Peptides against a protein of PDB entry 6UG1. Designs and how they scored, part 40

Target 1, 304 residues: chain A of PDB entry 6UG1
Amino acid sequence: SNEERKRRKYFHMLYLVCLMVHGFIRNEWINSKRLSRKLSNLVPEKVFELLHPQKDEELPLRSTRKLLDGLKKCMELWQKHWKITKKYDNVGLYMRTWKEIEMSANNKRKFKTLKRSDFLRAVSKGHGDPDISVQGFVAMLRACNVNARLIMSCQPPDFTNMKIDTSLNGNNAYKDMVKYPIFWCEVWDKFSKKWITVDPVNLKTIEQVRLHSKLAPKGVACCERNMLRYVIAYDRKYGCRDVTRRYAQWMNSKVRKRRITKDDFGEKWFRKVITALHHRKRTKIDDYEDQYFFQRDESEGIPD
Target 2, 301 residues: chain A of PDB entry 6UG1 as posed
Amino acid sequence: SNEERKRRKYFHMLYLVCLMVHGFIRNEWINSKRLSRKLSNLVPEKVFELLHPQKDEELPLRSTRKLLDGLKKCMELWQKHWKITKKYDNEGLYMRTWKEIEMSANNKRKFKTLKRSDFLRAVSKGHGDPDISVQGFVAMLRACNVNARLIMSCQPPDFTNMKIDTSLNAYKDMVKYPIFWCEVWDKFSKKWITVDPVNLKTIEQVRLHSKLAPKGVACCERNMLRYVIAYDRKYGCRDVTRRYAQWMNSKVRKRRITKDDFGEKWFRKVITALHHRKRTKIDDYEDQYFFRRDESEGIPD

## One batch from the design tools (peptide; made by RFdiffusion4, then SolubleMPNN)

Design b1_p11_8_s3 (from b1_p11_8, 5 letters changed)
Fold by OpenDDE base, seed 5:
Structure b1_p11_8_s3 (fold): chain B 304 residues (1-304), chain A 11 residues (1-11)
Amino acid sequence: as target 1 above (304 residues)
Amino acid sequence: SVEELIKKLLE
């Protein structure tokens, strides 16, 4: 019905706000001074120097290569620190079906929210789910004065799916779900004027994304619980930015149709949500990023 | 309504 379509749209909007607020709160927690002091001790001076290379005036690419080597060594150090990767409770922050939402509404199960103290302890011990691990990695880079963003791929229920029963069948559902990350890191390269993508936990990869990312879900089974629609960046100064354009190859043709921003009402609403979560002034870094997004929109074109 | 709740979360 038209009513059920409206209900699913509004529930998607509510769920998206809750996810974006969750990302904001986790971004505050990883700014903990107590955690920063503990995590800085994991990074040797030689690795710190690679994270902060001098500007090579002859070949700026040499400075970028040092930063990339420093980030690779940080990923290796992080793997040594992280002792226990827990499975997600149920589906974690991956996308739920409409049926799972309805069944969960009937079950008065008090979801035990992870407290800040328990999160800080989990990161400090190296014991937790993959999301806690990525968030801890961002905290370690920030402890080394690196301009690292926490990236969250927000997975609200698909309001474009009007099917009543999308029973996700079968034993491989968890493997397909966790094939691609929900959280990752971005690091500002001051030499190339670009964001570097870092997945320290899942794919264990570092990328300089131009047209597409390896972190973008591919295949029907992977897209059932991980649909790239809302990739939100949280920086160390409490900035909040939509960075979906970086990771979406087909933003205009495919991704936009599955976002609340497909219409002017949804665009205006989503801009209000971003503005409410954005607690810093604009910088030259934002100008370089917006120029990159503009060039990506021009190169994709308008879908026919 | 869900809309009123969304408005209250954005205030």
Scores: peptide ipSAE 0.028, ipTM 0.725, DockQ to the pose 0.165
Fold by OpenDDE base, seed 2:
Structure b1_p11_8_s3 (fold): chain B 304 residues (1-304), chain A 11 residues (1-11)
Amino acid sequence: as target 1 above (304 residues)
Amino acid sequence: SVEELIKKLLE
């Protein structure tokens, strides 16, 4: 019905806000001074120097290469620190079906909210799910004074799916679900004036994204629980930015159709949500990023 | 409930 379509749209909006608020709260928790002091001790001086290379005036690319090497070594150090990767309880923050949402509404499952203290202990011990691990990695980079963002791919239920009974094929569901991350890191490269993408946990990759990322889900099975629609960046100064354009090859033609921002009402609403979560002044880094997004929109073209 | 889902999303 038209009512069910409206209900699913509103539920998607509510769910998206809750996910974005969760990302904001986790971004606050990883700014913990107590955690920062512990995690800075994991990074030896030689690696710290690679994270903070001098500007090579002859070839700025040499400075970027040092930063990339420093980030690689930080990923290796993080793997040594992280002792226990827990599986997600159920589907974690991956996308739920409408049926799963309805069934979960009937099942009064006592969800155990992870307290801030438990999170900080988990990161400090190296015991937790992949999301906690990525968040801890961002905390370690921030402890080393690196301008690292927490990236969250928000997975609200698909309001464009009007099918009631999309039973996901159960058996391969977890492996396909976790094939691509929900959380990752971005690091500002002051030399190239670009964000470097870092997945320290899942794919263990570092990318300078131009047109497409390895972190973008590919294939039907992977996209069932991980649709690239809302990639939100949380910085150390409580900035909140939509960075979906970086990771979406086909933002205008494909991704926009699956977003609340497909219409003017949804665009205005989503901008209000971003603005409510954005607690810093604009910077030149935002100007470079917006210029990159503009060039990517022009290069994709307007879908016919 | 939607509230339990919200609580879980705020975890």
Scores: peptide ipSAE 0.028, ipTM 0.739, DockQ to the pose 0.082
Fold by OpenDDE base, seed 3:
Structure b1_p11_8_s3 (fold): chain B 304 residues (1-304), chain A 11 residues (1-11)
Amino acid sequence: as target 1 above (304 residues)
Amino acid sequence: SVEELIKKLLE
């Protein structure tokens, strides 16, 4: 019905706000001074120097290569620190079906809310789910004075799916779900004036995204619980930015149709949510990023 | 309504 379509749209909006607020809170927790002091000790001086290369005036690419090598070594150090990767409870922050949402409303499952103290302990011990691990990696880079962002791919239920039964095929559902990350890292390269994408936990990759990312979900089974629609960046100064354009090859033709921002009401609403979560002034880094997004929109073209 | 709640969360 038209009523059920409206209900699913509004529930998607509410769920999206809750996810974006969750990302904001986790970004605050990883700024803990106590955690920072512990995690800085994991990074040797030689690796710290690679993270902070001198500007090569002859070939700025040499400075970027040093930074990339430093980030690779940080991923290796992080793997040594992280002792236990826990499975997600149920589906974690991956996308739920409408049927699962309706059934969960009836089941008073005590959602065990992870407290800040428990999170800080989990990161310090190297024991937790993949999301806690990525968040801890961002905290380690920030402890080394690296301009690292926490990236969250928000997975609200698909309001464009009007099927009553959205049951998923069971056998490999968890493996297909966790094939691509929900959380990752971006690092500012001051030499190339670009964000470097880092997945330290899932795919264990470092990339300079051009037209497509390795982190973008591919295949029907992987996209059932992980649809790239809302990729939100949280920086060390409590900035909040929509960075979906970086990771979406087909933003205008495919991704926009599955976002709340497909209409003017949803665009204005989503801008208010971003503004409410953005607690810093604009910088030259934001100008370089917006220029990159503009060039990506021009290169995709307007869908006919 | 859910709409009013979403408006209030953004005010």
Scores: peptide ipSAE 0.028, ipTM 0.723, DockQ to the pose 0.158
Fold by OpenDDE base, seed 1:
Structure b1_p11_8_s3 (fold): chain B 304 residues (1-304), chain A 11 residues (1-11)
Amino acid sequence: as target 1 above (304 residues)
Amino acid sequence: SVEELIKKLLE
């Protein structure tokens, strides 16, 4: 019905706000001064120097290579720190079906909310789920004065899916779900004027994304619980930015159709949500990023 | 309504 379509759209919007606020709160927690002091001790001086290379005036690419080598060594140090990777409880922050949402409303399952103290302890001990591990890695880079962002791929229920039964039946559902991350890191390269993508936990990869990312879910089974629609970046200064354009090859033709921003009402509403979560002034880094997104929109073109 | 709640969360 038209009523059920409206209900699913508004529930998607509410769920998206809750996810974006969750990302904001986790970004505040990883700025903990107590955590920063502990995590800085994991990075030896030689690795710190690689994270902060001098500008090579002859070949700026040499400075970018040193930064990439520093980030690779930080991933290796992080793997040594992280002792226990817990499985997600149920589906974690991956996408739920509409049936799962309706069933969960009837079941008074007390979601154990992780407290800030428990999060800081988990990161400090190296014991937690993959999301806590990625968030801790971002905290370690920030402790080393690296301009690192927490990236969250927000997975609200698909309001474009009007099927009554949306249950996902499959024995490999968990493996397919966790094949691609929900959280990752971006690091600002001041030499190339670009964000470097870092997945320290899942794919253990570093990327300089041009047209596509390895972190973008591929294949039907993986996309059932991980649809790339809302990739939100949280910086160390409480900036909040939509960076979906970086990771979406087909933003205009495919991704936009599954976003609330497909219409003017949804675009205006989503801009209000971003503005409410964006607690810093604009910088030249935002100008370089917006220029890159503009060039990516021009290169994709308007879908026929 | 859910709409009013969403408006109130954004005001």
Scores: peptide ipSAE 0.028, ipTM 0.719, DockQ to the pose 0.162

Design b1_p11_8_s4 (from b1_p11_8, 5 letters changed)
Fold by OpenDDE base, seed 3:
Structure b1_p11_8_s4 (fold): chain B 304 residues (1-304), chain A 11 residues (1-11)
Amino acid sequence: as target 1 above (304 residues)
Amino acid sequence: EVEKLIKELLS
């Protein structure tokens, strides 16, 4: 019905706000001074120097290569620190079906909200789910004075799916779900004026995204619980930015149709959400990023 | 703050 379509759109908006606020709170927690002091000790001086290379005036690419090598070594150090990767409770922050939402409304499953103290302990011990691990990795880079962002792929229920039964095929559901990350890292390269994408936990990759990312979900089974629609960046100064354009090859033709921002009302609403979570002034880094997004929109073209 | 934001965004 038209009423059920409105209900699903409203519930998608509510769920999206809750996810974006969760990302904001986790970004605040990883700025803990106590955690920063502990995690800085994991990074040897030689690795710190690679993270902060001198500007090569002859070939700026040499400085970028040093930074990339430093980030690779940080991923290796992080793997040594992290002792236990826990499975997600149920589906974690991956996308739920409408049936699962309706059934969960009846079951008062106490979402065991992880307290800030428990999170800081989990990161310090190297024990937790993949999301806690990625968040801890961002905290380690920030402890080394690296301009690292926490990236969150927000997975609200699909308001474009009007099926009553959205049951998923059960057998490999968890493996297919966790094939691609929900959280990752971006690092600012001051030499190339670009963000470097880092997945330290899931795919264990470092990439300079051009037209497509390895982190973008591929295949029907993986996209059932992980649809790239809302990729939100949280920086060390409490900036909040929509970076979906970086990771979406087909932003205009495919992704926009599955976002609340497909209409003017949704665009204005989503801009209010971003503005409310953005607690810093604009910088030259934002100008370089917006220029990159503009070039990506021009290169995709306007869908006919 | 979060509850206020949720109320302002869902109003």
Scores: peptide ipSAE 0.034, ipTM 0.770, DockQ to the pose 0.779
Fold by OpenDDE base, seed 1:
Structure b1_p11_8_s4 (fold): chain B 304 residues (1-304), chain A 11 residues (1-11)
Amino acid sequence: as target 1 above (304 residues)
Amino acid sequence: EVEKLIKELLS
């Protein structure tokens, strides 16, 4: 019905706000001065120097290579720190079906909200789920004065799916779900004027994304609980930016159709949400990023 | 409504 379409759209919007606020709160928690002091001790001086290379005036690419080597060593150090990777309780922050949402509303399952103190303890001990691990890695890079962003792929229920039963039947559902991350890191390369993508936990990869990312979910089974639609970046200065364009190869043709921003009302509403979560002034880094997104939109073209 | 919720969640 038209009423059920409106209901699902509204619930998608509400759920998206809750996810984006969750990302904001986690980004505040990883800025903890107590955590920063502990995590800086994991990075030896030689690795710190690689994270902060001098500008090579002859070949700026040499400076980028040093930064990449520093980030690789930080991933290795992080793997040594992280002792226990817990499985997600149920589906974690991956996408729920409409049926699962309706069933969960009837079941008074008290979601155990992780407190800030418990999060900081989990990161400090190296014991937690993959999301806590990625968030801790971002905290470690920030403790080393690296301009690292927390990236969150927000997974609200699909308001474009009007099926009554949306139950996902499959024995491998968990493996397919966790094949791609929900949280990752971006690091600003001041030499190339680009964001470097870092997945320290899941794929254990570093990328300089041009047209596509390895972190973008591929295949039907993986996309059932992880649809790339809202990739939100949270920086150390409480900036909030939509960076979906970086990771979406087909933003205009495919991704936009599954976003609330497909119409003018949804675009204006989503801009208000981003503005409410964006607590810093614009910088030249934002100008370089917007220029890159513009070039990516021109290169994709308008879908026929 | 959503703006009020955002204000309440960010306050």
Scores: peptide ipSAE 0.029, ipTM 0.739, DockQ to the pose 0.211
Fold by OpenDDE base, seed 5:
Structure b1_p11_8_s4 (fold): chain B 304 residues (1-304), chain A 11 residues (1-11)
Amino acid sequence: as target 1 above (304 residues)
Amino acid sequence: EVEKLIKELLS
């Protein structure tokens, strides 16, 4: 019905806000001074120097290569620190079906929200789910004074899916779900004036994204619980930015149609949500990023 | 409504 379409759109908006606020809170927690002091001790001086290379004036690419080597070594150090990767409880922050939402509304199960103290302990011990692990990795880079962002791929229920029962019956549903990450890291390269993508946990990859990322879900089964629509960046100064354009090859043709921002009302609403979560002034880094997004929009074109 | 909920969630 038209009413059910309105209800699903509203519930999608509410769920998206809750996810974006969750990302904001986790971004505050990883700024903990107590955690920072513990995690800085995991990074040897030689690795710290690679994270902070001098500007090579002859060949700026040499400085970028040192930073990339430092980030690779940080991923190796993080793997040694992380002792226990827990499975997600149910589907974690991956996308739920409408049926799962309706069934969960009937079940008064108090979701135990992880307390800040328990999160800090989990990161410090190296015991937790993949999301806690990525968040801890961002905290370690921030402890080394690296301009690292926490990236969250927000997975609200698909308001464009009007089917009543999308029973995900597959035995491999968990493997397909966790094939691509929900959380990752971005690091600012001051030499190339670009964000470097880092997945320290899932794919264990470092990328300089130009047109597409390996972190973008591919295939029907993977897209059932991980649909790239809202990739939100949280920086160390409590900035909040939509960075979906970096990871979406087909932003205009495919991704926009599945976002609340498909219409002017949704665009204005989503801009208000971003503005409410953005607690810093604009910087030259934001200018370089917006120029990159503009060039990506021009290169994709307007879908016919 | 959503702005009120955002304020309540961010307070």
Scores: peptide ipSAE 0.030, ipTM 0.741, DockQ to the pose 0.211
Fold by OpenDDE base, seed 4:
Structure b1_p11_8_s4 (fold): chain B 304 residues (1-304), chain A 11 residues (1-11)
Amino acid sequence: as target 1 above (304 residues)
Amino acid sequence: EVEKLIKELLS
């Protein structure tokens, strides 16, 4: 019905705001001074020097290569620190079906919201789910004065799915779900003027995204609970930016159709949400990033 | 603060 379409759209918007606020809160928690002091001790001086290379004026790529090597060593150090990777409770922050939402509305299961103190303890011990692990890795890089962003792929229910039953039939549902991350890291490369993508936990990869990312879900089964639609970046200064364009090869032709921003009302609303979560002034880094997104939009073209 | 933000974004 038209009413059910409206209901699903509004519920998608509400759920998206709750997810984006969750990302904002986690980004605040990883700025903890107590956690920073503890995590900086995990990084030896030689690795710190690689994270802060001198600018090579002749070949800036040499400086980028040192930074990439430093980030690789940080991933290895993080794996040594992290002792226990817990499975997600149910589906974690992956996408729920409409049926699961309707069933959960009847079951007032108090989501045990992890308290800030418990989160800081979990990161400090190296015990938690993959999301806590990624968030802790971002905290370690920030403790080393690296300009690292927390990235969150927000998974609100699909308001474009008008099926009554959206049950997922699959024996490997959990493995397919966790194949791609929901949280990862970006690091600013001041030499190339680009963001470096770092997944320290799931795929254990570092990439310099050009046209597509390894972190973008591929295949029907993986996309059932992880649709790349809202990739939000949270920086150390409480900046909030939509970085979906980096990870979406087909932003204009495919991804936009699955977003609230497919119409002018949704675009204006989503901009208000981003603005409300963006607590810093614009910087030259934002200019370089916007220029990159513009070039990617021109290169994709506007679908006729 | 967060509750205020949610209220402002959903109003």
Scores: peptide ipSAE 0.034, ipTM 0.769, DockQ to the pose 0.682

## One batch from the design tools (peptide; made by RFdiffusion4, then SolubleMPNN)

Design b1_p12_1_s1 (from b1_p12_1, 4 letters changed)
Fold by OpenDDE base, seed 1:
Structure b1_p12_1_s1 (fold): chain B 304 residues (1-304), chain A 12 residues (1-12)
Amino acid sequence: as target 1 above (304 residues)
Amino acid sequence: SLLEALLNHIFN
């Protein structure tokens, strides 16, 4: 019905806000001074120097290569620190079906929210789910004065799916779900004027995204619980930015149709949510990023 | 409520 379409749209909007607020809160927690002091001790001086290379005036690419090598070594150090990767409880922050949401509303289970103290302990010990691990990695880079962003792929239920039964059947459902991350890192390269993508936990990869990312879900089974629609970046200064354009090859043709921003009302609403979560002034880094997004929109063109 | 269920799912 038209009523159920409206209900799913509004529920998607509410869900998206709650996810974006969760990302904001986790971004505040990883700025903990106590955690920063502990995590800085994991990074030897030689690795710190690679993270902060001098500008090579002859070949700026040499400085980028040092930064990339420093980030690789930080991923290796992080793997040594992280002792226990827990499975997600149920589906974690991956996308739920409409049926799962309805069934959960009927289930009066008291859900245990992770407290800030428990999160800081988990990161500090190296014990937790993959999301906690990624968030801790971002905290370690920030402890080394690296301009690292926490990236969150927000997975609200698909308001464009009007099927009543959205049951996901399959023995490999968990493996397919966790094949691609929900959280990752971006690091600012001051030499190339670009964000470097870092997945320290799942794919264990570093990439300089041009047209496509390895972190973008591929295949039907993986996309059932991980649809690239809302990739939100949280920086160390409490900036909040939509960076979906970086990771979406087909933003205009495919991704936009699955976003609340497909219409003017949704676009204006989503801008208000971003603005409410963006607690810093604009910088030249934002100008370079917006220029890159503009070039990506021009290069994709308008879908026929 | 659906909101409480949602909040519980997002923050757990």
Scores: peptide ipSAE 0.028, ipTM 0.732, DockQ to the pose 0.780
Fold by OpenDDE base, seed 2:
Structure b1_p12_1_s1 (fold): chain B 304 residues (1-304), chain A 12 residues (1-12)
Amino acid sequence: as target 1 above (304 residues)
Amino acid sequence: SLLEALLNHIFN
């Protein structure tokens, strides 16, 4: 019905706000000075120097290569720190079906919220789910004065799915679900004027995204619970930015159709949500990023 | 409510 379509749209909007607020809160928690002091001790001086290379005036690419090597070594150090990767409770922050949401509403289960103290302890001990691990990795880079962003791929239920039964059949559902991350890191490369993508936990990869990312879910089974629609970046200064354009190869043709921003009302609403979570002034880094997104939109073209 | 279940799920 038209009513069910409206209900799913509004529920998607509410869910998206709650996810974005969750990302904001986790981004605040990883700025903990107590955690920062502990995590900085994991990074040797030689690795710190690679994270902060001098500008090579002859070949700026050499400085980028040092930064990339430093990030690789940080990823290796993080693997040594992290002792226990817990499985997600149920589906974690991966996308739920409408049926699962309805069933969950009927189940008055008291969910236990992870407290800030428990999060900080989990990161400090190296015990937690993959999301906590990624968030801790961002905290470690920030402890080393690296301009690292927490990236969150927000997975609200698909309001474009109007099927009554949205149950997912699957013995392999968990493996397919966790094949791609929901949380990852971006690091600002001041030499190339680009964000470097770092997945320290799942794919254990570092990439300089041009047209597509390895972190973008591929295949039907993986996309059932991880649909790239809202990739939100949280920086160390409490900036909040939509960076979906970086990771979406087909932003205009495919991704936009599944976003609330497909219409003017949704665009204006989503902009208000971003603005409410964006607690810093604009910088030249934002200008370079917006220029890159503009060039990516022009290069994709308008879908016929 | 569905909202409470959602809020609990997202913040937990």
Scores: peptide ipSAE 0.028, ipTM 0.729, DockQ to the pose 0.788
Fold by OpenDDE base, seed 5:
Structure b1_p12_1_s1 (fold): chain B 304 residues (1-304), chain A 12 residues (1-12)
Amino acid sequence: as target 1 above (304 residues)
Amino acid sequence: SLLEALLNHIFN
């Protein structure tokens, strides 16, 4: 019905806000001074120097290469620190079906939030799910004065899916779900004036995204619980930005149709949510990023 | 409520 379509749209909006607020809170927790002091000790001086290379005036690319090598070594150090990767309870922050949402409305589960103290302990011990591990990696880079962002791929239920039965009956459903990450890192390269993508946990890759990312889900089974629609960046100064354009090859033709921002009402609403979570002034880094997004929109063109 | 189900889904 038209009413069910409206209900699913509003539920998607509410779910998206809660996910974005969750990302904001986790971004605040990883700014902990106590955690920063512990995690900085994991990074030896030689690796710190690679993270902060001098500007090579002859070839700025040499400075970028040092930064990339420093980030690679930080990933290796992080793997040594992280002792236990827990499986997600159920599906974690991956996308739920409408049937799963309806069934859970009937179950009075006791609300168990991970407390800030428990999170900080988990990161310090190297024990937790992949999301906690990525968040801890961002905290380690920030402890080394690196301009690192926490990236979250928000997975609200698909309001464009009007099927009643959306049950996922597959033995490999968990493996397909976790094939691509929900959380990752971006690092500002001051030499190239670009964000570097870092997945320290799942794919264990460093990428300089041009047209497409390795982190973008591919294949039907992987996209069932991970649809690239809302990639949100949280910086160390409590900035909040939509960076979906970086990771979406087909933003205009495919991704936009699955977003609340497909219409003017949804665009205006989503801008209000971003503005409410954005607690810093605009910087020249934002100008370079917006210029890159503009060039990517022009190069994709308008879908026919 | 739908809100309680949502909160349970996001935080549990």
Scores: peptide ipSAE 0.026, ipTM 0.720, DockQ to the pose 0.751
Fold by OpenDDE base, seed 3:
Structure b1_p12_1_s1 (fold): chain B 304 residues (1-304), chain A 12 residues (1-12)
Amino acid sequence: as target 1 above (304 residues)
Amino acid sequence: SLLEALLNHIFN
């Protein structure tokens, strides 16, 4: 019905706000001075020097290569620190079906919200789910004075899916779900004037995204619970930016149709949500990023 | 809906 379509649209909007606020709160928690002091001790001086190379005036690419090597070594150090990767409780922050949402409304299961103190302890011990691990990795890079962002792929229920029952195939459902991350890291390269993508936990990869990312979900089974629609970046100064354009090859032709921003009302509303979560002034880094997004929009073209 | 009114009130 038209009523059910409206209900799903508004529930998607509410769920999206809750996810974006969750990302904001986790980004605040990883700025903990107590955690920063502990995590900085994991990074040897030689690795710190690689994270902060001098500018090579002859070949700036040499400085970028040092930074990339430093980030690789930080991923290796992080793997040594992280002792226990817990499975997600149920589906974690992956996308739920409409049926699962309706059934969950009837289940009085008090999900015990993880407290800030428990999160900081989990990161410090190296015990937690993959999301806590990625968030801790961002905290370690920030402890080393690296301009690292927490990236969150927000997975609200698909308001464009009007099916009542979405039976997910059971046997490999968890493996297919966790094949691609929900949280990752970006690091500012001051030499190339670009963001470097870092997945320290799931795919264990570093990339300089041009047209497509390895972190973008591929295949039907993986896309059932992980649909690339809202990739939100949280920086160390409480900036909040939509960076979906970086990771979406087909932003205009495919991704936009699955977003609340497909219409003018949704675009205006989503801009207000981003503005409410963006607690810093604009910088030259934002100008370079917006220029990159513009070039990506021009290169994709307008879908006919 | 009450949810629409709430979302509009928070973000309008």
Scores: peptide ipSAE 0.026, ipTM 0.696, DockQ to the pose 0.066

